# Ledger of designs, part 103: peptides against a protein of PDB entry 7SID

Target 1, 151 residues: chain A of PDB entry 7SID
Amino acid sequence: LHMYLMLLKELPGEEYPLPMEDVLELLKPLSNVCSLYRRDQDVCKTILNHVLHVVKNLGQSNMDSENTRDAQGQFLTVIGAFWHLTKERKYIFSVRMALVNCLKTLLEADPYSKWAILNVMGKDFPVNEVFTQFLADNHHQVRMLAAESIN

## One batch from the design tools (peptide; made by RFdiffusion4, then SolubleMPNN)

Design b2_p24_2_s2 (from b2_p24_2, 9 letters changed)
Fold by OpenDDE base, seed 5:
Structure b2_p24_2_s2 (fold): chain B 151 residues (1-151), chain A 24 residues (1-24)
Amino acid sequence: as target 1 above (151 residues)
Amino acid sequence: PFIIDLSLSVEEQIALFKEYVESL
């Protein structure tokens, strides 16, 4: 876990956007890691904080690339899982904060949720619609973060 | 075992990471 988290943190640097092929490689273990540690709040928060740069990479890439679509799909699957567990009230505010930041970055890249669509339990949830739900979050800091993200 | 060396370039790290992932 430690090794993967370090790679997730250090490799997709903001100043050095990774080729999509490399992003895909980095994302391959992510779903499994998230699944294994989905009940660990600290690990989840760490993962969500680290994948912010991955989100930026996904948004800057050519949308017509097969690898881009594949990477987006894999990433959105993970985000969808976090969203699902959030709806089930499984995550504390700090994890939700990190998730909001991810969603914010996605919206910056795809404001109209053309590709940023979460599929959870067979149902599609556009990220822009998902994001607005955090405006009504029970925690003040989450609401504040969500509010400042749309202004 | 894979060892992270942050002194390496991103490209080199990714290459090593790919090899590691493939070995899993």
Scores: peptide ipSAE 0.051, ipTM 0.671, DockQ to the pose 0.039
Fold by OpenDDE base, seed 4:
Structure b2_p24_2_s2 (fold): chain B 151 residues (1-151), chain A 24 residues (1-24)
Amino acid sequence: as target 1 above (151 residues)
Amino acid sequence: PFIIDLSLSVEEQIALFKEYVESL
């Protein structure tokens, strides 16, 4: 876990995008890691903070290649899982704040949710619609972060 | 275990990571 988190931390973002093939390789174990530590709030928060770099890489991918779609799909699967557990009230506010930051970055890359669509339990949820739900979050800091992200 | 060397470039680290993953 530590190794993987460090790798994610060092992943270049907007300034230095990685080839999508490399992004895919880095995403490969992510789902499993998230699954193993889904009940660990601190680990989840750390993961969400680090994958912001991935979002930035995905956002700079202007080509609609198979690898791009694959990477987007794998990433969105993870985000969808986090959101799903958030809806089940499994995450504290600090984790939700980290998730909001991820969603914010996704919206910056895809404001109209053309590809940023979460599929959870067989249902599609555009990120822009998902994001607005955090404006009504029970925790004031989450609401504030969501509101600030829009402005 | 995979060893992260921060003195390496990200590309080099990724390459090593790929090799590590393949070895699993």
Scores: peptide ipSAE 0.059, ipTM 0.672, DockQ to the pose 0.040
Fold by OpenDDE base, seed 2:
Structure b2_p24_2_s2 (fold): chain B 151 residues (1-151), chain A 24 residues (1-24)
Amino acid sequence: as target 1 above (151 residues)
Amino acid sequence: PFIIDLSLSVEEQIALFKEYVESL
């Protein structure tokens, strides 16, 4: 876990995007890690904070390749899982804030949710619609963060 | 492409990753 988290932390951002093949390699363990540590709030926060680099990397790539779509799909699956558990009230506010930051970054890369669509339990949820739901979050800091992202 | 080697230490893996990125 520690090694993987450190790799996510060290993942280059907008300045030096990785080849999509490398992004895919880095995404391979992600779903499993998230599943294993879904109840560990601190690990979840760390993951969500670090995967921001993945979003930035994905945003710098062309969307016309199969590898890009694959990487997007794998990433969105994880984000969707976090959102789903958020709806199930499984995460504390700090995890939700980290998730909002991820969603914000996704919207920056895809403002119209052309590819940023969460599929949860067979239903599609565009990130722009998901994001607005956090404006009504029970925690004031989450609401504020969401509101600040719109302005 | 870069491959994660779980047999390496964290420091070694990070070093290899950084070297790989710099080579791109």
Scores: peptide ipSAE 0.164, ipTM 0.781, DockQ to the pose 0.028
Fold by OpenDDE base, seed 1:
Structure b2_p24_2_s2 (fold): chain B 151 residues (1-151), chain A 24 residues (1-24)
Amino acid sequence: as target 1 above (151 residues)
Amino acid sequence: PFIIDLSLSVEEQIALFKEYVESL
């Protein structure tokens, strides 16, 4: 876990994107790690903070390639899982804050949710639609962060 | 492509990753 989290932390951002093949290799363990530690709030928060770099890297890639679509799909699966558990009230506000930041970064890369679509329980949810739901979050700081992100 | 090697230490893996990124 520690090694993987450090690799996520060191991943270059939008200024220096990695080849999509490398992004795919980095994403391979992500779903399993998230599944194993989904009930650990601190680990989840750390993961969400680090995967911001993945979003930035994806946003600078060629969106027409098969590898790009594959990487986007794997990443969105993880984000969808975090959102699903958020809807089930499984995460504290600090984790939800980190998720909002991820969604914000996704919207910066794909403002109209052309590819940024979460599939949860077999149903599709565009990220721009998902993001607006945090405007009604129970915690005031989450609501404020969501509001600041769209204004 | 870069491959994660779990047999290496964290420091070694990070160093290899940084070197790889710089070579791109």
Scores: peptide ipSAE 0.192, ipTM 0.795, DockQ to the pose 0.028

Design b2_p24_2_s3 (from b2_p24_2, 10 letters changed)
Fold by OpenDDE base, seed 4:
Structure b2_p24_2_s3 (fold): chain B 151 residues (1-151), chain A 24 residues (1-24)
Amino acid sequence: as target 1 above (151 residues)
Amino acid sequence: SFIIDLSLSVKEQIELFKKYVESL
């Protein structure tokens, strides 16, 4: 876990996008890692903070290749899982804040949720719709972060 | 393409990754 998290942290972001093949390589274990540590708040927060680099890389991709779609899908699966557990009130505010930051970055890359759509339990949830739900979060800091992100 | 090798130490993996990125 530690090794993987460090790699996530070291991934270049918006300033230097990686080839999508490399993004895919980095994303491969992510879903499994998230599943294993889904109940560990600190790990989840760390993951969400680090995957911001992935979002930035995805956002810099101008090519709509299969690899791009694959990377987007893999990433969205993870985000969807985090959001799902958030809906189930499984995460503390700090994790939710990290998730909001991810969603914010996604919206910056895809403001109209053309590809940023979470599929959870067979249903599609555009990230922009998901994001707005955090405006009504129970924790004031989460609400504030969400509100600031919209402005 | 860079392949993650978790058999390496964190330091080694990071260094390899950085070198790869710099080569791009």
Scores: peptide ipSAE 0.030, ipTM 0.620, DockQ to the pose 0.028
Fold by OpenDDE base, seed 3:
Structure b2_p24_2_s3 (fold): chain B 151 residues (1-151), chain A 24 residues (1-24)
Amino acid sequence: as target 1 above (151 residues)
Amino acid sequence: SFIIDLSLSVKEQIELFKKYVESL
C-alpha cells in the first residue's frame, strides 16, 4: 500500500501528463486497494487526494482512444464507489472534502459531463448533478469548498 | 512504458519510477 500511494503521489499532473498506457497500469490495482481499505478513513482521504493527478492526465488526453475510455471507466468506477458510500454516511468530512476536490477537477476537465458520469447500482449520475449535492452537506467546510468551486 | 514490479523493494521501485518520469 505504501509503495502504491507513493507512486500515485509522484504521478505527473496536467503540465506533464503520463502516457495513457502508464496511467492504466497505475489504475489497475486501484479498485482493489479501495475495496480493501474502504473503511479506513485516512487511507481513503490519501487515495482521493493523490488521484487528482489522474483527472489532470485524462483531461489532456485524446478522448477518442480506447485506452482513454478504459482509463475513464476505471477511474469513474472508483469515484462512484466513494460517492455511494458518502451517500450512506460512511465517510467523515475530511474524506468528503477530498472527494469534492476530485469532482471539482473532473468538472474543470469536463464542464458539461460528457464523459464524467458516475454509474452506481446501474444508474447514471452526471458529475455536475452529483457535485451540487455537496452544497447541502452537513459540514460547513464541505459546503464552503463546494461553493467556492462554482464561483 | 512503466510496469510496477512488486518483487523489488519499495525504495527501489520508487526510484525507478522517478527516473522514468524524468526521462519522459
Scores: peptide ipSAE 0.028, ipTM 0.601, DockQ to the pose 0.028
Fold by OpenDDE base, seed 2:
Structure b2_p24_2_s3 (fold): chain B 151 residues (1-151), chain A 24 residues (1-24)
Amino acid sequence: as target 1 above (151 residues)
Amino acid sequence: SFIIDLSLSVKEQIELFKKYVESL
């Protein structure tokens, strides 16, 4: 786990995007890691903070290839899982804030949610719609973070 | 392409990854 998290942390962002093939390799264990540590708030927060690099890397891709779609799908699956558990009130505010940051970054890369669509329980949720829901979060800081992102 | 090698230490893996990134 530690090694994987460090790799995510060290993943270059906008300045030096990785080939999509390499992004896929880095994403392969992500879903399993998230599933295994879903109840660990600190690990979840760390994951969410580190996957910001993935979003930045994905945002630099100008290719519409199968690998791009695959990488986007794998990433969105993870984000969707975190959002789903958030709706079930499984995460503390600090984890939710990290999630909001991920969603914000996604919106920066895809403002109109062309590809940034979360599929949860067989239903599609555009990230822009999901993001708006955090404006009504129970925690003040989460609401504020969401609000400042739309200004 | 880069492949994660779980048999390596964290330090070695990170070093390998950094070298790979620099080679791109």
Scores: peptide ipSAE 0.029, ipTM 0.612, DockQ to the pose 0.028
Fold by OpenDDE base, seed 1:
Structure b2_p24_2_s3 (fold): chain B 151 residues (1-151), chain A 24 residues (1-24)
Amino acid sequence: as target 1 above (151 residues)
Amino acid sequence: SFIIDLSLSVKEQIELFKKYVESL
């Protein structure tokens, strides 16, 4: 876990995008890691903070390739899982803050949610629609972060 | 392409990753 998290932390972002093949390789363990530690708030927060680099990298990639679609799909599956558990009130505010930052970064890369669509329980949820739901979060700091991100 | 090798130490893996990034 520690090694993988460090790799996520060191992943270049917007300025130095990786080949999509390498992004795919990095994303392969992510779903499994998240599932193993989904009940650990600190690990979840760390993962969400580190995957911001992945979002930035995806935003600079060629969106027409099959590998890009595959990488986007794998990444969105993980984000969808975090959002789903958030809806079930499984995460504390600090984890939700980290998720909002991820969603914000996704919207920066895809403002109209053309590809940034979460599939949860067989249903599609555009990230821009999901993001606005945090304006009604129970924690004031989460609401504030969501509000300033829309501006 | 870079492949994650979990048989390596954390330090070694990070070092290899950094070198790979610099080569891009």
Scores: peptide ipSAE 0.029, ipTM 0.610, DockQ to the pose 0.028; fails the geometry check

Design b2_p24_2_s4 (from b2_p24_2, 10 letters changed)
Fold by OpenDDE base, seed 4:
Structure b2_p24_2_s4 (fold): chain B 151 residues (1-151), chain A 24 residues (1-24)
Amino acid sequence: as target 1 above (151 residues)
Amino acid sequence: AFIIDLSLSVKEQIELFKKYVESL
């Protein structure tokens, strides 16, 4: 876990995008890690903070590429899981804060949710719609972060 | 493509990754 998280942390951002095949390689363990530590708030927060780098890479990729769609799909699956558990009130505010930051970054990369669509329980949820739900979060800091992010 | 090797130490993996990135 520690090594993987460090790799996520060291992943180049928007200015230095990785080939999509490398992004895919980095994303491969992600769903498993998230599943294993889904109840560990600190790990979840750390993951969400580090995957911001992935979003930066995904945002500059060719959306017409199969690898890009694959990478986006893998990433969105993870985000969808986090969001789903958030809806089930499984995460504390600090994790939700990190999730909002991820969603914010996604919206910066895809403002109109052309590809940023969460599929949860067979239903599609555009990230822009998901994001607005945090405006009504129970925690004031989450609401504030969400509100600041829409501008 | 860069391959993640979970058998390596954090330091080793990070160094390999950095070298790979620099080569791009």
Scores: peptide ipSAE 0.099, ipTM 0.720, DockQ to the pose 0.028
Fold by OpenDDE base, seed 5:
Structure b2_p24_2_s4 (fold): chain B 151 residues (1-151), chain A 24 residues (1-24)
Amino acid sequence: as target 1 above (151 residues)
Amino acid sequence: AFIIDLSLSVKEQIELFKKYVESL
């Protein structure tokens, strides 16, 4: 876990983008890691904070290659899982804030949710629609963070 | 392309990754 988290942390972001094939390689174990530690709030928060780099990298790619679609799909699967558990009230506010930041970054890259669509339990949820739900979050800071991205 | 090998030690993998990043 520590090694993987360090890799996520050291992943170059907007200033130094990685090739999509490398992003894909980095994402391969992510779903398993998230699944294993889904009940650990601190680990989840850390993961979400670190994958911001991945979001920025994915958003910069204008290439519609197989690797791009695969990477986007794998990433969205993970985000969808986090969102799903959020809806089930499994995460504290700090994790939700980290998730909002991820969603915010996704919206910056894909404002109309053309590719940023979460598939949870067989149903599609555009990120822009998912994001608006955090405007009604029970925690003040989460609502504020979500509201900051609207304007 | 960089390949992540989770069987490597933390230090080894991080160092390899850093070197790879610097080469980009």
Scores: peptide ipSAE 0.074, ipTM 0.695, DockQ to the pose 0.030
Fold by OpenDDE base, seed 3:
Parts: structure tokens; C-alpha cells; sequence
Structure b2_p24_2_s4 (fold): chain B 151 residues (1-151), chain A 24 residues (1-24)
């Protein structure tokens, strides 16, 4: 786990994106890592903070290649899982804060949710619609962060 | 392309990754 988290931390962001092939290699174990530590709030928070770089990297991709679609799909699956568990009240506010930041970055890259669509339990949820739900979060800091992102 | 090798130590893998990124 430590090694993987360090790799995610060192991942180049928007200024210097990695080749999509490398992004895929880093995303491959992500779902498994998240599932193993889904009950550990601190680990989940750390993961969500580090995957911000992945979003920025994906946003700089101009090619609609198979690798791009694959990377987007793998990433969205993870985000969808975090959102689903959030709806089930499984995460504390600090984890929700990190998730909101991820969603914010996704909207910056895809403001019309053309590809940023979460599929949870067989249903599609555009990120722009998902994001607005955090405006009504029970924790004031989460609401504030969501509101700042819209302005 | 960079390939994660879990057989390597954490330190070794991180160093290889850093060098790879710098070479891009």
C-alpha cells in the first residue's frame, strides 16, 4: 500500500501528463486497493487526494483512443464506488471533502459531463448532477467547498 | 511505458519511477 500511494503522489499532473499507457498501469490496482481499504477512512482520504493527479492527467488527453476510454472507465468506477458508499453514510466528512475535490476537478475537465458519468448499480449519474448533491451535505465544510466550486 | 514490479522493494520501485518520469 505504501509503495502504491507514493507512486500516486509522484504522478505528474496537468503541466506534464504521463502517457496514457502509464496512467493505465497505475490505475490497474486502484480498484483492488480501494476495496481492501474501503473501511479505513484515512487511507480512503489519502487515495482520493492523490488521484486528483489522475483527473488532471486525463483532462489533458486530446485523443479519444481505446486507452483513454479504458482509463476513464477504470477511474470512474472507483469514484462511483466512493460516491455510492458516501450515499450510504459510510464516510466521514474529511473523506467526502476529498471526493468533492475529485468531482470538482472532473467538472473542470468535462463541464458538460460528456464522459464524466458514474455508473452505480446499473444506473448512470452525470457528475454535474452528482456534484450538486453535496450542496446539501450535513457537514458545513463540505457544503462550503461544494459551493465555492460552483462560483 | 512504466511497469510496476511488486517484487522490488518500495524504495527501489519509487526510485525507478522517479527516474522514468524525469526521462519523459
Amino acid sequence: as target 1 above (151 residues)
Amino acid sequence: AFIIDLSLSVKEQIELFKKYVESL
Scores: peptide ipSAE 0.086, ipTM 0.700, DockQ to the pose 0.029
Fold by OpenDDE base, seed 1:
Structure b2_p24_2_s4 (fold): chain B 151 residues (1-151), chain A 24 residues (1-24)
Amino acid sequence: as target 1 above (151 residues)
Amino acid sequence: AFIIDLSLSVKEQIELFKKYVESL
């Protein structure tokens, strides 16, 4: 776990995008790691903070390739899982704030949710629609962060 | 392509990753 989290942390961001095949390699363990530690709030927060680099890298890639679609799909599966558990009130506010930051970054890369669509329980949810739901979050800091991101 | 080797230490893996990134 520690090694993988360090790799996520060290991943180049927007200025230095990686080949999509390398992004795919990095994403392979992600769903398993999230599944194993989904009940650990600190680990989840750390993962969400680190995957911001992945979003930035995805946003600078060629969106027409098969590898891009595959990478997007794998990443969105993870984000969808976090969002699903958030709706079930499984995460504290600090984890939800980290998720909002991820969604914000996704919207920066895909403002109209052309590819940024979460599939949860067989249903599609555009990220722009998901994001607005945090405006009604029970925690004031989450609401403020969501509102700030829209402005 | 970069391949993650979970059998390596954190230090070794990070070092290899950094070297790979620099080579791009």
Scores: peptide ipSAE 0.095, ipTM 0.713, DockQ to the pose 0.029

Design b2_p24_3_s1 (from b2_p24_3, 13 letters changed)
Fold by OpenDDE base, seed 5:
Parts: structure tokens; C-alpha cells; sequence
Structure b2_p24_3_s1 (fold): chain B 151 residues (1-151), chain A 24 residues (1-24)
């Protein structure tokens, strides 16, 4: 886990995007890692904070590339899972904060949710619609963070 | 715990499958 988190943390962001092939390799174990630590709030928060760099990297990539679509899919699948568990009240506010930051970054890259669409249990949820739900979050800091993107 | 983990992984797998099918 530590090594993997280090790799995520050191991932170049918007200013220096990695080749998509490298991004894909990094994303491959992500789902499994998340599954193992899904109940560890601190680890989840850390993961979500680190994958912000992935979002920034994906945002600058060629959207028409098959590898890009694959990487986006891998990433969005994980985000969807975190969001799903959030709706089930499995995560404390600090994790939700990190998730909102991911969603904000996604919206910056894809304001109209052209590709930023979560799929959970066979249903599509555009990130912009998902994001608005956090405006009504029970925790004031989460609401405030969400509101910053809207205003 | 393991059962719940598998449910999580299933959620991921189904999502990935859906996305793959959508791109085909």
C-alpha cells in the first residue's frame, strides 16, 4: 500500500502529464487497493487526495484515444464506488471532502460531463449531477467545499 | 468483511463491463 500511495502521490499533474500507458498501469491495481481499505477512512482519504493528480492528468489527455477512455473508465469506476458507499453513509466528512475535490477536478476537466459519468449498478450518473448532491451534505464543510465550485 | 469486499469488487467489475460494452 505504501509504495502504491507513493506512486499516486508522485504522479505528475496538469503541468506534466504522464503517458496514458503509464496512467493505465497505475490505475490497474487501484480498484483492488480501494476494496481492501474501503472501511479505513484515513486510507480512503489519502487515496482520494492522491488520485487528484490522476484526474488532472486525464483532463489533458487526448479524449479520442482508446487508452484515454480506458483510463477514464478505470478511474471513474473507482470514484463511482466511493460515491456509492458515501450514499450509504460509510464515509466520514473528511473522506467526502476528498471525494468532492475529485469531483470538482473532474468538472474542471469536463464541465458538461461528456465523459465524466459514474456508473453504479447499471445506472449512469453524470458527475455534475452527482456533485450537486453534496450541496446538501450533512457536514457544513462539505457543503461549503461543494458550493465553492458552483459560485 | 470478505463478502462485502467481494460486493465492492463486483460493483467495480460491473461498471467496467458496462463501460467496455458501451465503447464497443
Amino acid sequence: as target 1 above (151 residues)
Amino acid sequence: DEEERQEFLQLIEESLKYRKEKLE
Scores: peptide ipSAE 0.489, ipTM 0.896, DockQ to the pose 0.778; fails the geometry check
Fold by OpenDDE base, seed 2:
Structure b2_p24_3_s1 (fold): chain B 151 residues (1-151), chain A 24 residues (1-24)
Amino acid sequence: as target 1 above (151 residues)
Amino acid sequence: DEEERQEFLQLIEESLKYRKEKLE
């Protein structure tokens, strides 16, 4: 876990996008890692914070390549899982804050949710619609973060 | 715990499968 998190942390940002092949390789083990630590709030928060760099890379890539679609799918699948558990009230506000930041970054790259669509239990949820739900979050800081992202 | 982990992985797998099928 430590080495993987370190790798995620050291990912270059929007200014230096990685080859999509490298992004895809980084995303492949992510679901497994998340599954192992799904109940650890601190680890989940850390993961969500680190994958922000991945989102930035995805937004700067060629959207027409198969690898791009695959990488987007891998990432969105993980985000969808976190969102699903959030709806089940499994995560505290700090984790939800990190999730909102991920959603915010996705919306910056895809404001109209053309590709940023979560799929949970066979149902599609555009990220813009998912994001709107956090405006009504029970925690004031989450609501504030969501509101600030719209302005 | 293991059951819940499997449920999480199943959720991921189903999502990936759906996306793959949608792109075919």
Scores: peptide ipSAE 0.483, ipTM 0.894, DockQ to the pose 0.849
Fold by OpenDDE base, seed 3:
Structure b2_p24_3_s1 (fold): chain B 151 residues (1-151), chain A 24 residues (1-24)
Amino acid sequence: as target 1 above (151 residues)
Amino acid sequence: DEEERQEFLQLIEESLKYRKEKLE
């Protein structure tokens, strides 16, 4: 786990995009890691903060390649799971803040949610619709962050 | 704890399965 988190932490920003093959390899164990630490707020926050770089890489890549679609699917599946648990009130505001930042970055890359679609329990949820729900979050800082992302 | 972990993994697996089927 610690080595994996270290690798995520050292991901380069949008100035140095990773090959999609490398992104995919980093995403493969992500679901399992998240499952193990789903109740640990600090670990979840850390993961969400680190995967921001992955979102930026996805947004700069050709979405029509097989590896890109696979990486996109792996990432969106994890985000969907975090969102689902958020709806069940499992996460504190700091984790929700990190999730909103991920959603914000997705919307910057795909403003109309053409590919940024979450799938939870067999139902599709466009990220722009999911994002709007955070405007009514119970915590004022989450609402403010969501509102800032619209402008 | 293990039961809850399996529920989380099931959620992930169903999502991945749906995405795969959608591309077929």
Scores: peptide ipSAE 0.485, ipTM 0.894, DockQ to the pose 0.819
Fold by OpenDDE base, seed 1:
Structure b2_p24_3_s1 (fold): chain B 151 residues (1-151), chain A 24 residues (1-24)
Amino acid sequence: as target 1 above (151 residues)
Amino acid sequence: DEEERQEFLQLIEESLKYRKEKLE
């Protein structure tokens, strides 16, 4: 886990994106790792914070390539799972804060949610629609972060 | 527990399957 998290943390920013093939390799174990630590709030927070670098890489890639769509899909499925568990009130505010930051970064790359669409239990949820729900979050810091992200 | 973990993974797999089918 620690080695994997370190790799995610050390990813280059949007100015120097990784080849999509490398991004795909990094995303392959992500679902399994998240599944193992889904109940650990601290680990989930850390994962969500580190995958911000992946989002930045995805936003600078060739959006028309099959590999890009695959990478986006791999990432969005994980985000969708975290969001689903959030709706089930499984995560504390600090994890929700990290999730909002991920959603914010997605919207920066895709403001109109053309590709940033979550799919949960057979239904599509555009990230911009998902994001607005955090404006009504029970925790004031989450609401504030969400509000600052769109203004 | 293991059942809940499998439900999490199933959620992921169903999402991936849907996305793949949508592109076909």
Scores: peptide ipSAE 0.481, ipTM 0.893, DockQ to the pose 0.779

